# Peptides against a protein of PDB entry 8OXM: the designs that were tried, part 223

Target 1, 371 residues: chain A of PDB entry 8OXM
Amino acid sequence: FKAEFRLAGGVNLPKIIDCVGSDGKERRQLVKGRDDLRQDAVMQQVFQMCNTLLQRNTETRKRKLTICTYKVVPLSQRSGVLEWCTGTVPIGEFLVNNEDGAHKRYRPNDFSAFQCQKKMMEVQKKSFEEKYEVFMDVCQNFQPVFRYFCMEKFLDPAIWFEKRLAYTRSVATSSIVGYILGLGDRHVQNILINEQSAELVHIDLGVAFEQGKILPTPETVPFRLTRDIVDGMGITGVEGVFRRCCEKTMEVMRNSQETLLTIVEVLLYDPLFDWTMNPLKALYLQQRPEDETELHPTLNADDQECKRNLSDIDQSFNKVAERVLMRLQEKLKGVEEGTVLSVGGQVNLLIQQAIDPKNLSRLFPGWKAWV

## One batch from the design tools (peptide; made by RFdiffusion4, then SolubleMPNN)

Design b2_p22_2_s2 (from b2_p22_2, 13 letters changed)
Fold by OpenDDE base, seed 2:
Structure b2_p22_2_s2 (fold): chain B 371 residues (1-371), chain A 22 residues (1-22)
Amino acid sequence: as target 1 above (371 residues)
Amino acid sequence: LEKEVAERGKRIVEELYEKALK
């Protein structure tokens, strides 16, 4: 370990520790001190299994469809070492950094990221109609700029084109696998982009199995396909490469139904894998900036009194796990809203749901659906 | 192949648990 740590800037940002490996190579390690990294570790393994399925299929292998994974070493329930994704940046840092973000650089006359956040927070408790109107006003005055990421990083036109395709394929693969696994909390700080590969790295995998739908502000989109995410694909948007990669990923997932169900069943009934949403986690994920000051978690509340009868907790847990498995089976059969869809029909529905301004306007303002 | 992937998944999960419990 080097004695020097770099603070990644921000109160909740993980500590980056530079470690010299036994091979003499310096590796940056991320130390998360409060998050259950076991969830991330388990989900990284599920992603590795999905990658194995995708590599076995000729069509997905030819397209190099993979989810980027990182090494997670859980050290305890509250601590772990993440192999820091070297050469990655949060998409939010590139897009909406207060000083030099791409929106400010390329669109200086648009609303600031702060103005957009403020406007959406003001309507957070309002009707869906009022949220939609304000979201449309925000979107009109905050135009996408993520196309410039690849243009800034890849000056050679042939490399630029290949990297834009790698990005588009990464978005497609992670979107479909994320949907199948019910991955939530896909805000702009939980999605990193690799500055060399243009592939996405999804972090903070604690909201899985559609547990984002039981948040106080429920998640209304299957994955992040916001205007900047689409803008990064370039002029083709969601059509062509993205759609085809989604369809081919979904085809592999649906054809691997028994495997995926068996894996998820083992994980759901694993007593060490706390995938369930709890009120404290819900509060942490959807906390207001104003509420950050008063919640000193004096989480010295005795673990004793929430001994609700182990039987009633176990029965409630089992019923939630069963519902998750049933919903996963439906997704893998292409059952959406009681109708069996083709792979193309299902992927089309998911894309439409993810880009719908009505769904996006209903998200928690911290998710930054206008980005 | 599906059984082998599922068994490998179980083993990898078990190995993670054994490593997280140590």
Scores: peptide ipSAE 0.000, ipTM 0.319, DockQ to the pose 0.021
Fold by OpenDDE base, seed 4:
Structure b2_p22_2_s2 (fold): chain B 371 residues (1-371), chain A 22 residues (1-22)
Amino acid sequence: as target 1 above (371 residues)
Amino acid sequence: LEKEVAERGKRIVEELYEKALK
């Protein structure tokens, strides 16, 4: 290990450490010091299985539909080493870095990322109508700029076009796989973009199986398809390539129902895989950046008392697991709101839900649904 | 059934770990 480390962006301040492998190659490693990387490791395995299903299907293979994976080595319950993809950047760092973010560079007269966050935090406890109005004001004064990522990185027009397509395919695959697995909305720091491939890498997979719906501010979108995510697709937005890639991914997922149910059932009952949302994790995920300083010490103390009522915990766990499996089965059958939809109908509903400003305005302001 | 699914699943996860480590 080199003595120097860099901080990656994000709440957990993960340390990027350069290490020399036994093969003599330098590899950049992300060391997370506070996250249970077991959940990330398990979800990477699920993504690898989804990738295997996508590679077996001719239509998804021809489109090169894949969810990007990374190697995870858990070192402890609260620490591990991620193989950091060299040449990845958090989309949040590119978009809303306070010093030189793309919004500031391309839209200097728009609201700052801080002003947007402040406005949305002020209405966090208000009505859905007030949240919607303020969200629309924020969106009007914070216009998307993520189109410039590919334009900055890929100066050749033919390369630029191919990379924009690779991005669009990556968003489509990760959105549908993420919906099936119930990853929900993804914080902008937990989505990396590869500067060479334009593909997305989803990190910090601590919310799965729709557990984001039981947060104090519940998730209202099936996946992150915010204005900047859409802007990165270029002028076609969600139409054409994105929609078709979502449909083809969903076709493979629905046709693999038995396999996916079996895999998820196994994972839900794995005692080493804590997928359940607990109040401390919920507080941590929806904590205000201002409150981060005080709550770090108390997370160590209360692990002892919750062990007592094993029987009630087991029954509650089993009921939650059964509900997750039933909801997964519904998704894989195309059951949405009690109706059976075609693949195209289901994908259309999911896209509409994900881009609806009413749904986006209801998200936790810390996740920056205006970005 | 839950135990058998859990054991089968543990094997699938272990086989996937072994394949990912190779």
Scores: peptide ipSAE 0.007, ipTM 0.344, DockQ to the pose 0.024
Fold by OpenDDE base, seed 3:
Structure b2_p22_2_s2 (fold): chain B 371 residues (1-371), chain A 22 residues (1-22)
Amino acid sequence: as target 1 above (371 residues)
Amino acid sequence: LEKEVAERGKRIVEELYEKALK
């Protein structure tokens, strides 16, 4: 270990530690101090299994469909070392990092990231109609720029094209597998992009099995497919490569139903794997310090109602686990809203749900659905 | 607006090329 550490920023003040391995290689490690990194470790194992399934299928293997994984070494229930993905940046840092962010560089006359956040926070307690109107105004005045990531990093046109395809494939694979596993909290700081591969790395896997739907502000999208995420795919957007990679990933997941159910069942009943949403975790996820700076603690009565919705889940742990397994089985059968869909129909529904501005406008402002 | 942003985008990328070639 080097004597110097850097703060990576963010809520838990994760420490970046440069470690010299026994192989003499310097490796950056992220030490998170408060998160249960066991959940991340377990989800990385699930992703490795999903990758194994994707590599066995000829169509997904030919497309190199993989979820990027990282090594997690849990040191305790509340501490661990993440092997920091060297050469990755949070998509939020690239897009909305103060004055140097891509939005400010490419679209200096658009609303600032702060103005967008402020406008959405002002309507957080308002009707869905008011949230939608303000979200549409924000979107009109904050246009996507993520196409420029690959253009900035990959100057050779042939390399640029390959990397844009790698990005699109990574979004597709992670979106579908993330949906199957019910992965939530997909805000712009929890998604890293590799500056060399253009592949996404999903971090902070603490909201899984659709537990994002029981947050005080429920998650209304199956995965992050916001305007910048789509813009990074280039001119075809969600059509062509993305849709086809989603369909091929979903086909492999559905054909692996028994394996996925068995794995998730073992995990849901593991007493060491705390996947359940608790009130403290919910408060932590939706009371971010970036949002706290203007929230005078008006301990208004509405905070009690949000706490009640989490306490009425006094369903025995077993009933919650059974419901999660049933819903996973439905997804793997293509059952959406009581209807059995084809792979193409299911993928189409998920894409439409993920890009619907009505769904996006209802998300917690800290999720930054306009990015 | 889309043309102006596209032209600005080209200029920023060109400036990055010139910096990477130095």
Scores: peptide ipSAE 0.034, ipTM 0.653, DockQ to the pose 0.016
Fold by OpenDDE base, seed 1:
Structure b2_p22_2_s2 (fold): chain B 371 residues (1-371), chain A 22 residues (1-22)
Amino acid sequence: as target 1 above (371 residues)
Amino acid sequence: LEKEVAERGKRIVEELYEKALK
């Protein structure tokens, strides 16, 4: 192990450790020290299964629809080694890095990422109307620039066009699979882009099965489809390739209902897989910069085994698991708000929900819905 | 096919848990 570590982007400040293997090869490893990497490992398996379903269908196979996966080696409940996604960068680092971020480079007269965050934090406790007005002001003064990622990396027009299509397909597949699994909105530091393939890699899968809806600031979008995410698709935005890839992915997911339900059921009742939202995890995910000062390290988690009657915990857990399975079954049937939708109708509803400025303005400001 | 994929998913989960517990 080298004594030097770099911080990767992300909420959880994962440490990049350069490890020299016994073979003398340097391998970059991402070490997460606070999160249960078991959740990431389990979700990567579910993604591999979704990829298997997508490869079996001729229409999704022809479109090369896949969710990018990475190797997770959990070392403990709180530590593990991620195989470093070599040749990837966080979208947030490319877009909103303080020194050389694409917004600063291409839009130097726009609001800084810090000014945008400050404005949205000031209205966090305000009405939905006030949040919407400030979000629209932020959006007017912080214009999308993610189109420049492919333009910087791919100078040949034919390669540029192919990579933009690969990006669009990757966003579509990950959005629909992410919706089915209830991953919700994703922080921009938890979405990596491959600099060679233009495909997305989702990391830090600690919110699944719609547990983002029970956060103190609930999620209001089915997946991240912010203005920069759309700008990377080019002139057609969500129309054409993205929509068709979402529909074909959703068709495969809905036609695989029994398989997906059985897999998720096994995972939900696995006592080793803690997918439930706990207050500490909720606080960590939505921690305010102001709240960092008062967390004295004196939460000795004294193992006060509050002997909460095992029976009442099990009954509460079983009721949450049952609700998750019911909601998953609804999604896979195309049941949205009590109405059965076609694949095209369901995908359209999800896209409209994800791009609605009213929904985006209500998200936790720390997740930067204006990026 | 659905049962076989489900059983394969279960086995893959179990194998990863066994590898994480060793």
Scores: peptide ipSAE 0.007, ipTM 0.385, DockQ to the pose 0.022

Design b2_p22_2_s3 (from b2_p22_2, 14 letters changed)
Fold by OpenDDE base, seed 4:
Structure b2_p22_2_s3 (fold): chain B 371 residues (1-371), chain A 22 residues (1-22)
Amino acid sequence: as target 1 above (371 residues)
Amino acid sequence: SEEELRRRGELLVKEMLEKALK
């Protein structure tokens, strides 16, 4: 390991370290010091299987639909090494870095990322109507700029066009696979973009199987499809390539129902895979930046006394697991709100839910739904 | 060891998944 490390963006301040492999190659590694990388490792295996299903289907293979994966090496319950994809950046770092973020560079007269966050935090405990009004004001004064990512990185117009398509396909695949697996909304620091491929890499997979819906501020979107995510697709937005790639991904997922159910069932009952939301994890995921200083010491002490009574845990766990499996089966049948939808109808509903300002305004302000 | 149990669990999951994909 080199003595120098860089901080990657994000709440956990993951350390990027350069290490020399046994093959003599230098590899950049992300060292997470607080996250259970077991969940990331398991979800990477699920993504590899989804990729296998997508590669078997001619329509998804022709479109090169894949969810980007990374290698995870858990070192402990709370630490591990991620094989960091060289040339990836968090979309949040590109968009809303305080020093030289794309919003500040391209929209210097818009609200700062801090002003937007402050305004949304002030209404966090208010009505949905007040949240919506403030969210619309924030959105009006914080216009999307993610189109400039591909324009900055790819100066050749033909390359730029192909990379914008690669981005759009990556968003579509990850959105639908993420919806099926119940990943929900993704914090902007937990979505990396590859500077060479324009493909997205989802990291920190600590919320799965719709466990984001049981957070203190529940998730209201099926996946992250915020204004900047859409802006990166260019002038067509969610129409055309994105929609078609979502539909083709959803077709493969629905046609692989038995395989996906079997996979998820095994994972839900794996005692080594803690997918369940707990209060400490919920507090951690929705912690205010102001509260970060006090909770660091207490997370280490209380690991001893939760002698979970085995009997009450098993029944509650089994009921949650059964509910997750039932909801997964519904998704794979196209059952939304008690109605059976076609692939196109289901994908349309999911897109509309994901882009609805009413749903976005209800999200946890820490996840920056205006970005 | 917990690490050996983890490795066995990951392997078991992988094997079950490889079986479900055949």
Scores: peptide ipSAE 0.006, ipTM 0.342, DockQ to the pose 0.022
Fold by OpenDDE base, seed 5:
Structure b2_p22_2_s3 (fold): chain B 371 residues (1-371), chain A 22 residues (1-22)
Amino acid sequence: as target 1 above (371 residues)
Amino acid sequence: SEEELRRRGELLVKEMLEKALK
């Protein structure tokens, strides 16, 4: 281990450590503290299984549809080593870094990232109408710039076009797989982009199976398809390549229903996989920057006192697990709001839900729905 | 208009490609 560490951006200040292996190769490792990396490890295995299903289908294989995976080695319930993908950057670091973010560089007369966040925090406890109006004002004065990522990194026009296509395919695959698994907490620091491949890497997979819907501010979108995410696709936006890749991914998921249900059932009943939302986790995920100073001491209190009666916990757990399996089965049948949809109809509904300004305006301000 | 924003975006991409090819 080198004595030098770099801080990666984000609330948990993850440490990047350079490790020299016994083979003499340097490997960058991310040491994440205070998070249960077992959830990430389990979800990476599920993503590898989804990739196997996508490789078996000729149409998804020809399109190179994959979800990017990384190696997770959990060391404890509160620590682990991530194989850090060398040459990845958080989307939030590129877009909204305080010093030199792409919004500040390309749109210097727009609202700052801080002004946008402040305006949305001021209306956090207000009506849905007031949140919508302020969100529309923020969006009008904070225009998307993520198209410049590929333009800065790929100067050759043919390479630029290929990488923009790889990005669009990666967004489509991860969006549909993420929706099927009910993946939440998709804020701009939990999504990395590879600077060489333009593919996305999703990290911090602790909000799964639609547990984001039971947060104090519930998640209202199936996946992140915000204005900057769409701007990175170029002029066609959500039409053409993105839509077709979503449909082909959804076809493979729906045709693999029995396999996906069996896998998720085993995981839901694994006593080592704590996928359930607890009040402390909910407070941590939706903590206000102002409250960070006061709640840091209370999160160090021993998890010992939340031992509610073991019998009532087990019955409540089984009912939640059954409900998750039923909802997964509905998604894989194309059942949305009590109606059976075609693959094209289901994908269209999910895209409309993800881009709806009314849904985006209701999200927790820390999710940064205007980015 | 959305079409004016599209045209400005296309022009900016074209200008950046022309700068990268010089």
Scores: peptide ipSAE 0.000, ipTM 0.194, DockQ to the pose 0.015
Fold by OpenDDE base, seed 3:
Structure b2_p22_2_s3 (fold): chain B 371 residues (1-371), chain A 22 residues (1-22)
Amino acid sequence: as target 1 above (371 residues)
Amino acid sequence: SEEELRRRGELLVKEMLEKALK
């Protein structure tokens, strides 16, 4: 270990530690404190299995549809070392960094990222109609710029085109698999982009199995398909390559129903895998600036073992696990809102839900739905 | 130890996953 560490930005102040391996290679490691890195480790295993399924299918293999995975070494229940994805940057850092962000560079006359956030925070407690109006005003004055990522990194036109395709495929694969697994908290700091491959790396996988829908501000989108995410695909947007890659990914997931259900069932009943949303986690994810004052750091997580009778906890947990499995089975059958959809119909519905400005305007302001 | 139970749980999950993939 080098004696110097850098703080990565974020609520848990993750420490980036440069480690020299026994092979003499320097590897950046992210040490997260307080987060259960076991959830990330488990979800990485699920992603590896999804990748195995995608590699077995000729159409998805030919398209190189994969979810980027990273190594997680859990050190304890509350600490671990993430092998930091060398050569990745958070999409939020590229887009909305205060001084050098792509929005500021390419759209200097648009609203600042801070102005957008402030406007959306001011209406956070308002009606859905008021949130929608302010969101549309923010969107009009904050135009997408993520197309410039590939243009800045890949100057050769042929390489640029290949990398834009790799990006679009990565978004499609991660969006569909993320939807199947009910992956939430897909804010711009939890999605990294590889500067060499243009593929996305999803981090902080603690909100899974649609637990984002039970947050104080429910998640209203199946995955992140915001205007900048779409802009990175180029002129065709969600049409053509993205849609086709979503359909092919969904086809593999639906055809792998038994395998996916068996895997998720094992994970849901693993007593070491705390996938359930708890009040402390909900407060952490959606903390309001006004709420910072009362969270004394001394709430030992030990005291909120409210001795709910072990029997009532177990029955409540089992009922939630059963509902998650039932909903996963519905998704894998193409059941949406009580209707059985084709792969194309299901993918179309998910795309429409993800890009709907009414759904996006209802998200927690910290999710930055305008980016 | 809790750590040995954790390792056994992780190994069991991994073995079950490897069996479900075969």
Scores: peptide ipSAE 0.006, ipTM 0.355, DockQ to the pose 0.022
Fold by OpenDDE base, seed 1:
Structure b2_p22_2_s3 (fold): chain B 371 residues (1-371), chain A 22 residues (1-22)
Amino acid sequence: as target 1 above (371 residues)
Amino acid sequence: SEEELRRRGELLVKEMLEKALK
């Protein structure tokens, strides 16, 4: 191990450790020190299963629809080694790095990422109307730049076009799979982009099964489809390739209802898989910079091992698990707000919800919905 | 060990997942 570590971007400040293997090769490893990497490991297995379903279908296989997976080696309840996604960068680092971020480079006269965050934090406790007005002002003065990622990395026009299609397909697949699994909105530091493939890698899967809706500031979007995410698709945005890839992914998911329900049921009742939202996790995910000062280390999180004694399956847990399964079944039937939708109708509703500036303005400001 | 129980749980989940796809 090298004595030096770098912080990767992300809510959880994962440490990049350079490890020299016994073979003398340096391997970058991401060490998360506070999160249960079991959740990431389990969700990677579910993604592999979704990929298997997508590879069995001719239409999704022809489109090369896949969700990128990474190896998770959990070392303890609170520590594990992620096989570093070599050749990936957080989208947030590329876009809003304070020194050399793409917004600063391409839009030097726009608001800084800090100014945008400050403006949105000031209205966090205000009305939805005030949040919307400030969000629109922020968006007007913070224009998308993510198109420049592919332009910087892929100078050949034919390669550039192919990589932009790979990106668009990756966003579509991860958005629909993420919606089915209830991953919700994703912080821009928890979305990595591969610098060679232009495919996305989702990390830090600590919010699943719509548990983002029970946060103090509930999620209001089915997945992250912010202005920069759309700008990376090019001039057609969500229309054409993205929409068609979402529809084909959703078709495979809906046609695999029994398999997906069985998989999720097993996971929900696994006593080793803590997917439930707890107050500490909620506080951590939506902690304000101002609230960091008062958390004295004296919360002895006594390991109250809530030894969920296998006997006392808390009636509360069973009710939450049952609600998650019911909602998953609704999604897989195309039931949205009590109405049965076609695949095209459901995908259209989800896209409209994800790009609606009213929904985006209501998100937790720490997740930077203007990026 | 908790780590062995975890590995068994992950293996069990993987086996159940593989069975649910057959």
Scores: peptide ipSAE 0.005, ipTM 0.356, DockQ to the pose 0.022

